# Ledger of designs, part 89: peptides against a protein of PDB entry 5HDT

Target 1, 163 residues: chain A of PDB entry 5HDT
Amino acid sequence: MVVKTFMDMDQDSEEEKELYLNLALHLASDFFLKHPDKDVRLLVACCLADIFRIYAPEAPYTSPDKLKDIFMFITRQLKGLEDTKSPQFNRYFYLLENIAWVKSYNICFELEDSNEIFTQLYRTLFSVINNGHNQKVHMHMVDLMSSIICEGDTVSQELLDTV
Target 2, 163 residues: chain A of PDB entry 5HDT as posed
Amino acid sequence: MVVKTFMDMDQDSEEEKELYLNLALHLASDFFLKHPDKDVRLLVACCLADIFRIYAPEAPHTSPDKLKDIFMFITRQLKGLEDTKSPQFNRYFYLLENIAWVKSYNICFELEDSNEIFTQLYRTLFSVINNGHNQKVHMHMVDLMSSIICEGDTVSQELLDTV

## One batch from the design tools (peptide; made by RFdiffusion4, then SolubleMPNN)

Design b2_p20_3_s2 (from b2_p20_3, 9 letters changed)
Fold by OpenDDE base, seed 5:
Parts: sequence; C-alpha cells; structure tokens
Structure b2_p20_3_s2 (fold): chain B 163 residues (1-163), chain A 20 residues (1-20)
Amino acid sequence: as target 1 above (163 residues)
Amino acid sequence: SEKAKKAMKKALEEIKKAKE
C-alpha cells in the first residue's frame, strides 16, 4: 500500500519531525479537538493521523490522557464514513486508510484505558458500515481491527462480543 | 447493513483463530 499524505510529510524524516513538533502539540489542543466546525475537526484528525505516521512507532505526546483524548477524537470522526455520498467522504476515507496502514491505534496498548478505546473503535466501525461501502473500505476496516487482534491476547474475543 | 457486519465479524474471527 502506498501511504498518502495530506500535508505531504514523510515517516522517517528527522527534519520533518523537528519542523512539525510544535504543530503536533497545537493540533492536540482543546481548541482544535473541540472545534465547533465538523469539517475543521475532520481536517485536524487527518493531520493528527499524518503526525502519527511521521513519528511512528512513538507519538510526540508524553501524556497518556492526551493520547486517549486524541484517539477517542479520531474515533468520533470515523462516524463520517457512514455517508458515502458526502463531499467529505474522500477525507474520511483518507483518515481510515492512513490509520489502518500505519496501525496507529497500536500505541494505545500502552494506555490503561486501551480496552475502552478499542471498544469504541469497533463499535463505531460496525455502526457505520453499509452497502454503499466498497471492498477497499471493508479491507481497511478489517485491517485496522485486525492489527489490534494480532497485537493483543484473549481480550480480542471480548471486543468482538461487544459488537 | 447486517450482512456487511456479519461478514466483517466473521473475517475478524478467522484472523483471531489463525493467530492462536
């Protein structure tokens, strides 16, 4: 899979890591995560996904609470995948494709509330899937959730039972 | 779509079994 970029950032570029460090911190602020405009929040989510790609396998955030907030925020944005006819669907697709390819949610295993985050992700994806989605969307959804199954242990069955 | 949900769940279950 070819990784697409919204901000045209590369994963293993130390120069870009330094350049966007401050931006990464600002994008995770309440100002952006709680922005009243839905389209702005989507754009923020895409940027955050790119940041995770650049800093993979470790995010530039040291606070577990902040990481939880970010991933819960991204999960909420994925609800927009439901309307396949929306003009913004391509951005939602990009978000899904990115986080699935990078396996961005795997960093959540370090968090105490990882199970809550994964549960919300699974519920969200199962709630939005419909007949309008093509094979690529299905593949990315499965890949994203599979990365969590493969990284985890017996807890995965509990996740599947919640949906 | 219930059909899509079932298919996706089945796929995930198969992946889980393959891991074990």
Scores: peptide ipSAE 0.421, ipTM 0.904, DockQ to the pose 0.034
Fold by OpenDDE base, seed 1:
Structure b2_p20_3_s2 (fold): chain B 163 residues (1-163), chain A 20 residues (1-20)
Amino acid sequence: as target 1 above (163 residues)
Amino acid sequence: SEKAKKAMKKALEEIKKAKE
């Protein structure tokens, strides 16, 4: 499976990255982002996260609107972290771990709607965090959000107070 | 969890403060 292949990839040559460019673009289509099956959407999110990891620090996507759609999509998938007993939790964990380590959301600073994206991310993470999560989950959530704080000039205290 | 939320918020506030 293509998704599994991406998950097993760490670094690729420039030639290999170019070969997967078209696939990356197709994965960002409405067909996949709005797929009716939640498990499929999760796999798509993981694959997209892997794409960002492979192409870091630059995204293969050139459309700001598409980038916004992708990160809003990924943010929505993170809601699945809430149920630690779900059979799919490990994949949700993988998604979180990946985007936190890569600092994938930092590319959103180039977008006009970055504040909206970050706000939704913060709200989502604060909404799903619970006592069932171990320290690693907490760490990844903090790392993900702190990378945004550190990269930007500031995240408003008001934002933190509203979550 | 309110406890978890508070802890995470505190951590982020400390990070923010340290940056400023």
Scores: peptide ipSAE 0.431, ipTM 0.907, DockQ to the pose 0.032; fails the geometry check
Fold by OpenDDE base, seed 3:
Structure b2_p20_3_s2 (fold): chain B 163 residues (1-163), chain A 20 residues (1-20)
Amino acid sequence: as target 1 above (163 residues)
Amino acid sequence: SEKAKKAMKKALEEIKKAKE
């Protein structure tokens, strides 16, 4: 019920933001980020993406280390996009669509390890893209990576060359 | 696939050029 509510919310009131703060913190805990069930991890990633949408442009997390952990975690989940015939593909698509639309990764520019995060994201997306993906998936991948290019003062050609 | 990777890379390079 909570998950469905998060996914269906287009605009969130300040009251709702406050209400979900505790949930946001719990979802970022090691218990969920390191959960042994792959489907649970995917669901957690989707929820985290929704949280970033709700709190955009600011993150509800104050710790740079925690933010890094979250985005590295989300990046790892994107590997599931490779199998287009997976029963969970629609959720992976949702994750991709959400973070691309919100430009969630742009908050990472304020982190010391932003280059590491972006590099891992680019490598992951280039590793999973294949001919089985439709144009929408391709578009969202490009949109996600282009948002980083457009926001950054200098996106090194080196980043593109590493993929 | 190699084809998909090349297409995506070209798209990103074009975006980069447009920003400059």
Scores: peptide ipSAE 0.406, ipTM 0.900, DockQ to the pose 0.033
Fold by OpenDDE base, seed 2:
Structure b2_p20_3_s2 (fold): chain B 163 residues (1-163), chain A 20 residues (1-20)
Amino acid sequence: as target 1 above (163 residues)
Amino acid sequence: SEKAKKAMKKALEEIKKAKE
């Protein structure tokens, strides 16, 4: 993995996008998404977030099932935000900040199971939020979920009632 | 925390209402 490279890549470099396309695809494999090491999974999530940032507004993944798996995976990693004293918290913060800024989850509107993805995201964020989080974390969580509300033609109250 | 959850939920509900 070239974690540092992804994090330092410019968002609008077509040549770099082409160069790392295969790597992007490999990062979405079951090997990485189901990796037994949670630190590895976090790094994978950060890389995936960077991939979405770089390829925005499109994704290099053509399979709806794969996209679903990726976002469900990223959502699961966000559980790590709960422990603000974790040595890896800064990376969890980076993950949150990135996907909020890019509005990465908005691509899920094209998926049949978007409601499931959004529901899990909302439940996860509400489950981890605590008094240890600063205003920036709160802001990013709100921004992330707000982008979904604003993009959706019909965001039911049911989504908010699930949390 | 419940306080944080409530505040965040309220914010999202307000955003939803503003969109409608």
Scores: peptide ipSAE 0.433, ipTM 0.907, DockQ to the pose 0.033

Design b2_p20_3_s3 (from b2_p20_3, 8 letters changed)
Fold by OpenDDE base, seed 4:
Parts: structure tokens; C-alpha cells; sequence
Structure b2_p20_3_s3 (fold): chain B 163 residues (1-163), chain A 20 residues (1-20)
């Protein structure tokens, strides 16, 4: 796994995009998405977030089912934000900050199951938020969710009622 | 945290209304 390499990549470099295309595809395999170690899964999620940043506004993943699996996977990793005292909290914060800044979930609008993905995201974020979180965490969570509201033509009240 | 949830919910509701 090349976590540091992906984080250091320039999103404007076509050469880097081409160089690591195959690696990006392998990171989305069941081997990594279903890895038994939660720390490995967190690293995979961070790498996937970096990939979305690099390839934004597109993604190297062409399968709608694969994209759904990836975002459902990333959403599950965000549960780790709940424990603010965890040694891995900074990486969970990085994951949140990245996907919020890049607006990574906006690519899900092209998916048939976008509402399911967004619903799970909102439920997860509202589930983990607590008094231990500072204003930066709150800001990123709001930015992430508001980006979906602003991009979508119709955001159902049901999505907001998932709180 | 109910306080945090309410604050976030209000913020999202305001954004939703502003988009209409």
C-alpha cells in the first residue's frame, strides 16, 4: 500500500494519474474493502479518498456497483470519528476533511442508489457527532452534507429526517 | 450529542430553504 505516495500526488499531473491507475483499481478490490483489520481499512479509505481527489471530478472506477461499494465502505469507516481520543483519530479527520473538500460524494449522483448512499452518510455523521468534536469537525461534516444538498436538484426531507 | 445534532440539522434546513 502506498498511502504516502497518493497523498503527495498532484491532482493536475496526468502522468501520475496514469502511473497509479492500476493500483487505484486494486485498492477497490474485495481484498482491501473487506480486509479484517480495521486499521488497514482506514488506510484503504484514505487512499481511496486521495484517488478521488486526484481524479476529480471523475474517477477511475467505471462500474456503478463498484462505486457504490466504495462509498458505502468509506461511509462505514467514518464511524471511527466517534472516538476523539483514538490514536487513529487524525486519520479519520483526514478522511473527513478530504472528502468534504473534494466533494467526493457528488459523483454518486450518477448512481441509481445515490439516495441510499447519501442516507447512510447522513445517518453515520449524525450518529458519530458528539461534544468531543471541535468546530473544524462540525464544519467539515456540514460542508460535506450541504454540498450534496446544493448539487442535487431534489433533496428529500427524508434525507434530513435520518437524524 | 443532541445539541450538535440539532445545530447541524438547523444548518442543513437553512441551506435547503435557501436553495428553493
Amino acid sequence: as target 1 above (163 residues)
Amino acid sequence: SEKAKEAMKKALEEIKEAKK
Scores: peptide ipSAE 0.262, ipTM 0.851, DockQ to the pose 0.032; fails the geometry check
Fold by OpenDDE base, seed 3:
Structure b2_p20_3_s3 (fold): chain B 163 residues (1-163), chain A 20 residues (1-20)
Amino acid sequence: as target 1 above (163 residues)
Amino acid sequence: SEKAKEAMKKALEEIKEAKK
């Protein structure tokens, strides 16, 4: 019920933001980020993406280390995009679409380890993309990576060459 | 696939050039 509510919310009130703060903190815990079930991890990633959408452009997390953990976690989930015939592909697509639309990764520019995060993201996307993906997937991947290029002054050609 | 990777890379290069 909570997951469905997050996914269907187009505009969030300030009151709702307060209600979901505790949930946001719990979802970022090691219990969920290191959950042994792959499907649970995917759902957690989708929820985290929704949280970033709700709180955009600011993150509800104040710890740089926690933010890094979250985005590295989300990046790892994007590996699931490789199998276009997976029963969970639609959720992986949702994750990609969400983070691309919100430009969620742009908050990482304020982190010391932003280059590591972006490098891992680019490597992941280039590793999973294949001819089985439709144009929408391609578009979202490009949009996600281009947003980082456009926002960052220091995004070098080296980043593109490392893929 | 290599073809898909190259296509995406080219798209990103074009965006980078457009930013200049």
Scores: peptide ipSAE 0.269, ipTM 0.853, DockQ to the pose 0.033
Fold by OpenDDE base, seed 1:
Structure b2_p20_3_s3 (fold): chain B 163 residues (1-163), chain A 20 residues (1-20)
Amino acid sequence: as target 1 above (163 residues)
Amino acid sequence: SEKAKEAMKKALEEIKEAKK
């Protein structure tokens, strides 16, 4: 599985980064981002998250529009966190844990539409959080959102008040 | 869960205020 391959990759290996650059670009195509199978989309999201982890703090993608599409896509996949008893929950958890630890969304500050991306992220996280989630999920969600607050000069109170 | 949401909001607000 491609996801496992990325998980096992050495983040400090420039040779590996170069080798998988083309794959990274293809994973961001509409074919994958708009794939009809939700499990495939989840795998794609995990792969993309791993790509961001490997290439951190810089993304291998040069198009701002593509970056926006990717993060909006990842945000949509996070909706799967709602069902803690789903067979795929562990992968959703991995996705959350990864992007929170890496602070992947922080790269969006260079995008003109960063506020839109962050707003959708916050709304999504608040929409899926429930009593079935453990403290780790809560922590990752807070870490993810707080990193954006800390890096940005101001985050609107309206964003924080979003239910 | 509204309770969970409120807890998260509170945590984020505290972080925001600490940053100011």
Scores: peptide ipSAE 0.272, ipTM 0.857, DockQ to the pose 0.033; fails the geometry check
Fold by OpenDDE base, seed 5:
Structure b2_p20_3_s3 (fold): chain B 163 residues (1-163), chain A 20 residues (1-20)
Amino acid sequence: as target 1 above (163 residues)
Amino acid sequence: SEKAKEAMKKALEEIKEAKK
């Protein structure tokens, strides 16, 4: 699925990395992360996911606090997956598919608050899953959570038990 | 959906066991 966002970027383009560096920084500003429009926040999340895809395996953000804010922000947007009949569901699906494929959350292992981020992610995914979701949604959710389990030395069983 | 949740938990647990 291809969803147009504020930027259309390619993962293997060094030119785009340089061109959109400043824009990437602006997208992570409070202006966009705290935008009052829910649809705008969704588009911002998709753009941020694309940025992580392009700059993988390292994000163009140096601040641990900023990275935490971004991933907590993305996690909050994933709540929109709950309503499968929403006109915006396809963009929520795109967001999920992207971050699962890229394993975007794996960069959070560099953060001291990684466990908090992962816990919120797991709780969010388990809270929104319902009978309206197809196998692909389930697969992406499992892949996303599994990538964290596989990279972590000991992801506690408590993480699964708390959801 | 509790059924869906259980299915995902099972899948994740299987992956955890495979990692060991």
Scores: peptide ipSAE 0.267, ipTM 0.855, DockQ to the pose 0.033; fails the geometry check

Design b2_p20_3_s4 (from b2_p20_3, 9 letters changed)
Fold by OpenDDE base, seed 2:
Structure b2_p20_3_s4 (fold): chain B 163 residues (1-163), chain A 20 residues (1-20)
Amino acid sequence: as target 1 above (163 residues)
Amino acid sequence: SEKAKKVMKKALEELKKAKK
């Protein structure tokens, strides 16, 4: 199980959780996850990451399929990290920093399709990393993937072979 | 960047070994 981080503790309020519950449910809908505007999808991903931070180590979602959809969605948004000169890069960085700090993906260990989710995450991160990224980006990517290795008992070698 | 990929892969492999 994911251990609560410092940020999680600061935002661990029942009132706050109640406030974001409706937002959490709406943002996970197909309407937002499949929104045609890429900037909207990025904002949705950041909000979802914030929601996971607030609810960590738990999630407000009860459906395993929905959780899978959410993390696959977040993973797809991380592709935007490839362009370090994009006006939206800072928001992509925020997304990466958040999910790395919170260890958000570790909740996926409870899902049957965890291997698929982690595989897609690793493939995405390795595909977007380039010389334009600074040490902070590298650290967050490593931290994110390391947390999965440390938590998982049987991490597939396929994940480590991803290049 | 192949260099960045190799560095990250190496770090992950070392962590995997350390966990075992």
Scores: peptide ipSAE 0.182, ipTM 0.800, DockQ to the pose 0.035
Fold by OpenDDE base, seed 4:
Structure b2_p20_3_s4 (fold): chain B 163 residues (1-163), chain A 20 residues (1-20)
Amino acid sequence: as target 1 above (163 residues)
Amino acid sequence: SEKAKKVMKKALEELKKAKK
């Protein structure tokens, strides 16, 4: 996995990483991932994105199944980008900007189900993109998808046919 | 597809071709 070296400057200290470890584990619980309130799920997704930023290029989660659940969860939250007039759009934008900058999804290459995760991500992004989005949103979406293409040795044509 | 979708798809297709 290729992570930009300058990202290390934005990482928290080892002391801070240890401090937030328990929080990171709790946020990945079914209680939060399956929370019935959509606003709570959005906040959870933003926090998870922050955790991945802090721990990049590593993750505090050891279970491959848990990592899959987390990224499938984050992908589902990105559906909220569709409504540009929503009061919560700024948080959806933050989520997109964060995961694009950090290249958070690149850790999924370690998972057997990486193709499934990437396919769902691409389908979601192409589903929500519309003419109401500004250039910054477009840029982050392209950056996110491009990072996966550049990192992966094999990118199936199926990923590009998900539009 | 909408204009934005077409533009993004085209960009990704070009990137994939460049990688190969």
Scores: peptide ipSAE 0.168, ipTM 0.783, DockQ to the pose 0.033; fails the geometry check
Fold by OpenDDE base, seed 5:
Structure b2_p20_3_s4 (fold): chain B 163 residues (1-163), chain A 20 residues (1-20)
Amino acid sequence: as target 1 above (163 residues)
Amino acid sequence: SEKAKKVMKKALEELKKAKK
């Protein structure tokens, strides 16, 4: 697992997409999603985000349950944004920036449990936001949440009330 | 941070209005 390698991959390269497909699948396994090391989980999340960026707008994962697990996993990692003084904050920022730019969560609209995923995302972001965050963090959080609101035709009242 | 949350909520509310 080399995060830098994924970061340097060309999104339009079909050859690279095919080459790393198996790795993408392995990264989404329970072994990594439930890894006991928090730093490892963060790196996994960053890699998964890169995978979504590379394969956008299509996800390399076909299982709805797996996609749900992945995004719930990524959402849990975003809790790490709370501590702006953490040595790992730059990676958390990268994760946020990536998923916001790519609009990665938008593929969740095809999932039956999309509302649950979005609700958890919103709650997480509102829970971690603090005065230590700069304008860029705020912008990415807003961009991420706004893309969901703008694309969603049927958003639950609960999610709307969170806004 | 309540201030940060307020800013975010305001931005999202404006976007919701724009969507309507």
Scores: peptide ipSAE 0.186, ipTM 0.800, DockQ to the pose 0.033
Fold by OpenDDE base, seed 1:
Structure b2_p20_3_s4 (fold): chain B 163 residues (1-163), chain A 20 residues (1-20)
Amino acid sequence: as target 1 above (163 residues)
Amino acid sequence: SEKAKKVMKKALEELKKAKK
């Protein structure tokens, strides 16, 4: 329900942004990021992605450490893309599509540990891609990774080695 | 799959070349 709520939100409504600010902060808590249920974690990731979409190009999170935790968390959820026959695959696809379209990871350039985040993202995407994925999945993955390459003035050799 | 990975890697390599 929470996911659907965010999906239906008017991105141009400043009042709605303020209304759900507290919820956004709570969703980034350890309680949700470390929730034992993987389906719950997926829903949390989708909500977080929607939050980034709504607040783009900024984020309601002020703590660099928290932002790092969030994107590392989202990256871990993307592992679920591997099983294309999973009943939850559509939600994983939504997560990928959202973060690719919004270019959510671009905010990580402001973080000291951006290279670590991007490296983990690239490794994860390459680890899950398979022949069961359609062209759209491939396109979103490439778009997500290319946006980071294009936005960054310099790319570390370590990140390049993941390609 | 290795095929899918190669395709993505190729695409990213081309992007890198274009950026440099």
Scores: peptide ipSAE 0.186, ipTM 0.799, DockQ to the pose 0.031

Design b2_p20_4_s1 (from b2_p20_4, 9 letters changed)
Fold by OpenDDE base, seed 5:
Structure b2_p20_4_s1 (fold): chain B 163 residues (1-163), chain A 20 residues (1-20)
Amino acid sequence: as target 1 above (163 residues)
Amino acid sequence: SKAKKVMEKALKELKEEKKK
């Protein structure tokens, strides 16, 4: 029920932000992030991406550790982009498109472990990209990674070496 | 792969532009 509610969210009004604040926090719990069903985890990732879209440029999560967990979780879900023929590919595409358009990972610049998060993201994207992906997927991946390079004042050499 | 090379090229170009 909670997952369905967030999947239907499309507005960013102040009233909706307040109404779903507690639900947003609940979605970031270990119950959802560590759910044994991969399809459920994908839906959770999409909901979290929607939350970041709605609350942009800020997030309702105040804990740096929680934010790190969320973005590492989202990054892990992006591995599903590898199989372009999967019935769930459209949802993986939605996830990629959303986080690229919103530039959701930009909030990670406030975290001490930002370089770790970005490195894992880059490694994941390079791992899954293949010739079966269309130009839109390529564009979103490049947009996502380029935003981090261009907007980061200090990017670690380790991250640059992943390029 | 071909796709990876395209991605690498794009990111390298962006990195160089940032250094300017």
Scores: peptide ipSAE 0.289, ipTM 0.851, DockQ to the pose 0.030
Fold by OpenDDE base, seed 2:
Structure b2_p20_4_s1 (fold): chain B 163 residues (1-163), chain A 20 residues (1-20)
Amino acid sequence: as target 1 above (163 residues)
Amino acid sequence: SKAKKVMEKALKELKEEKKK
């Protein structure tokens, strides 16, 4: 379902995948996903995005529930894009750029609750986008949502209504 | 906002193209 990008191929070594496997599993734990520090959660999201880039088009997670939790978590972090003057904006931008380029969310098509995940993503991006964002941010948001529309075999009416 | 409208337009156009 997910097309492997050139970037993913460059990082597609078994040695690197093995190195990051433990990190990937730990970062998906409740300890990090529910960490009380907002900046820590952002860093966790960025690391998770990097992991998805490395493992694309697959993921090191075998639990559908865990994958859902991860992408719902990443979606919540994207809310931080709203404040373009935030000291952490560059990291939020990195998160957006990464997941858009890699098309990370497309792996969610394999999940039963994919429509819920995509709906929350779209709602979040629409709520965050404002005139303070430059064209690059806008482009990445469009690319991210467009890839889901284009590559999805079936899109629920609820998701279509969100657009 | 203008940004929201532009993004909505782009996605709607893409959705329409998929139907074809």
Scores: peptide ipSAE 0.280, ipTM 0.845, DockQ to the pose 0.033
Fold by OpenDDE base, seed 4:
Structure b2_p20_4_s1 (fold): chain B 163 residues (1-163), chain A 20 residues (1-20)
Amino acid sequence: as target 1 above (163 residues)
Amino acid sequence: SKAKKVMEKALKELKEEKKK
């Protein structure tokens, strides 16, 4: 999968891509995506975000179903942004900042269930945003959602209804 | 929340621009 993000960021070396390939595949396993520990899932999400940054504008995953699972998983982790006083908030912030900067979700445009993924993302972000968040959090959330609107050739009515 | 309203306004504007 190729998205327009390759023009907006530096490409990592092939050596780095090779280094993280095995990690990328293992982190996408059900063992990690369905791990019972919340902190482990957050760490997995951050690592997955790093993987998408490294491999942008492509992904090391060949299965569209796996990609869907990953982004739905990442979306679920973003709920942790709600508690600004959490000891893990900085990692949640890192996750948000990374996926917003990289425009990681743009790869989902090639998926059949892209509308579902984007809808869940929007609903999640609106559910967690509160007055305890600073302007940086607000900026990243808006950047993430606006990028999807701007880059999408077509936007479903369902997605529009979430705005 | 106020923050939510701000984001909603921003995204609504983007939505309208996209429709044009």
Scores: peptide ipSAE 0.269, ipTM 0.836, DockQ to the pose 0.032
Fold by OpenDDE base, seed 1:
Structure b2_p20_4_s1 (fold): chain B 163 residues (1-163), chain A 20 residues (1-20)
Amino acid sequence: as target 1 above (163 residues)
Amino acid sequence: SKAKKVMEKALKELKEEKKK
């Protein structure tokens, strides 16, 4: 329901942004980020991705620590891309497509721990990619990682060494 | 895997282009 609501929202509606701000903040709570149900966590991740899409290029989250937690959380969810035959694969694909298109991770450049976040993202994507994935998945993964490389004025050597 | 190699190649090329 929450995911559907965010997906259907008008991205240009400032009133809707304000209306769902409180919900957006609650979705980033430990209750949801550490929810025991992996399907719930996936839905939370998709919802968070939609929030980033709606509020782009900014985010409603003001805490750097919270932002780090969110992106580390989203990164962990991307592990679900490995099983292309999963009933939830389409949602994992949606998550990937969304964050790649929006360039959601680029907001992490403002964080002190950006290199850690990006490194974990790269490692995760390389760990899950397999021959069962179609070209679109490959494209989104490359686009996501390329955006970080191209837009980052200074990228750590460690991150570059992962390539 | 083949998929990993393709992706690695793409990223390596981007890295080299950025250095120029």
Scores: peptide ipSAE 0.270, ipTM 0.840, DockQ to the pose 0.030

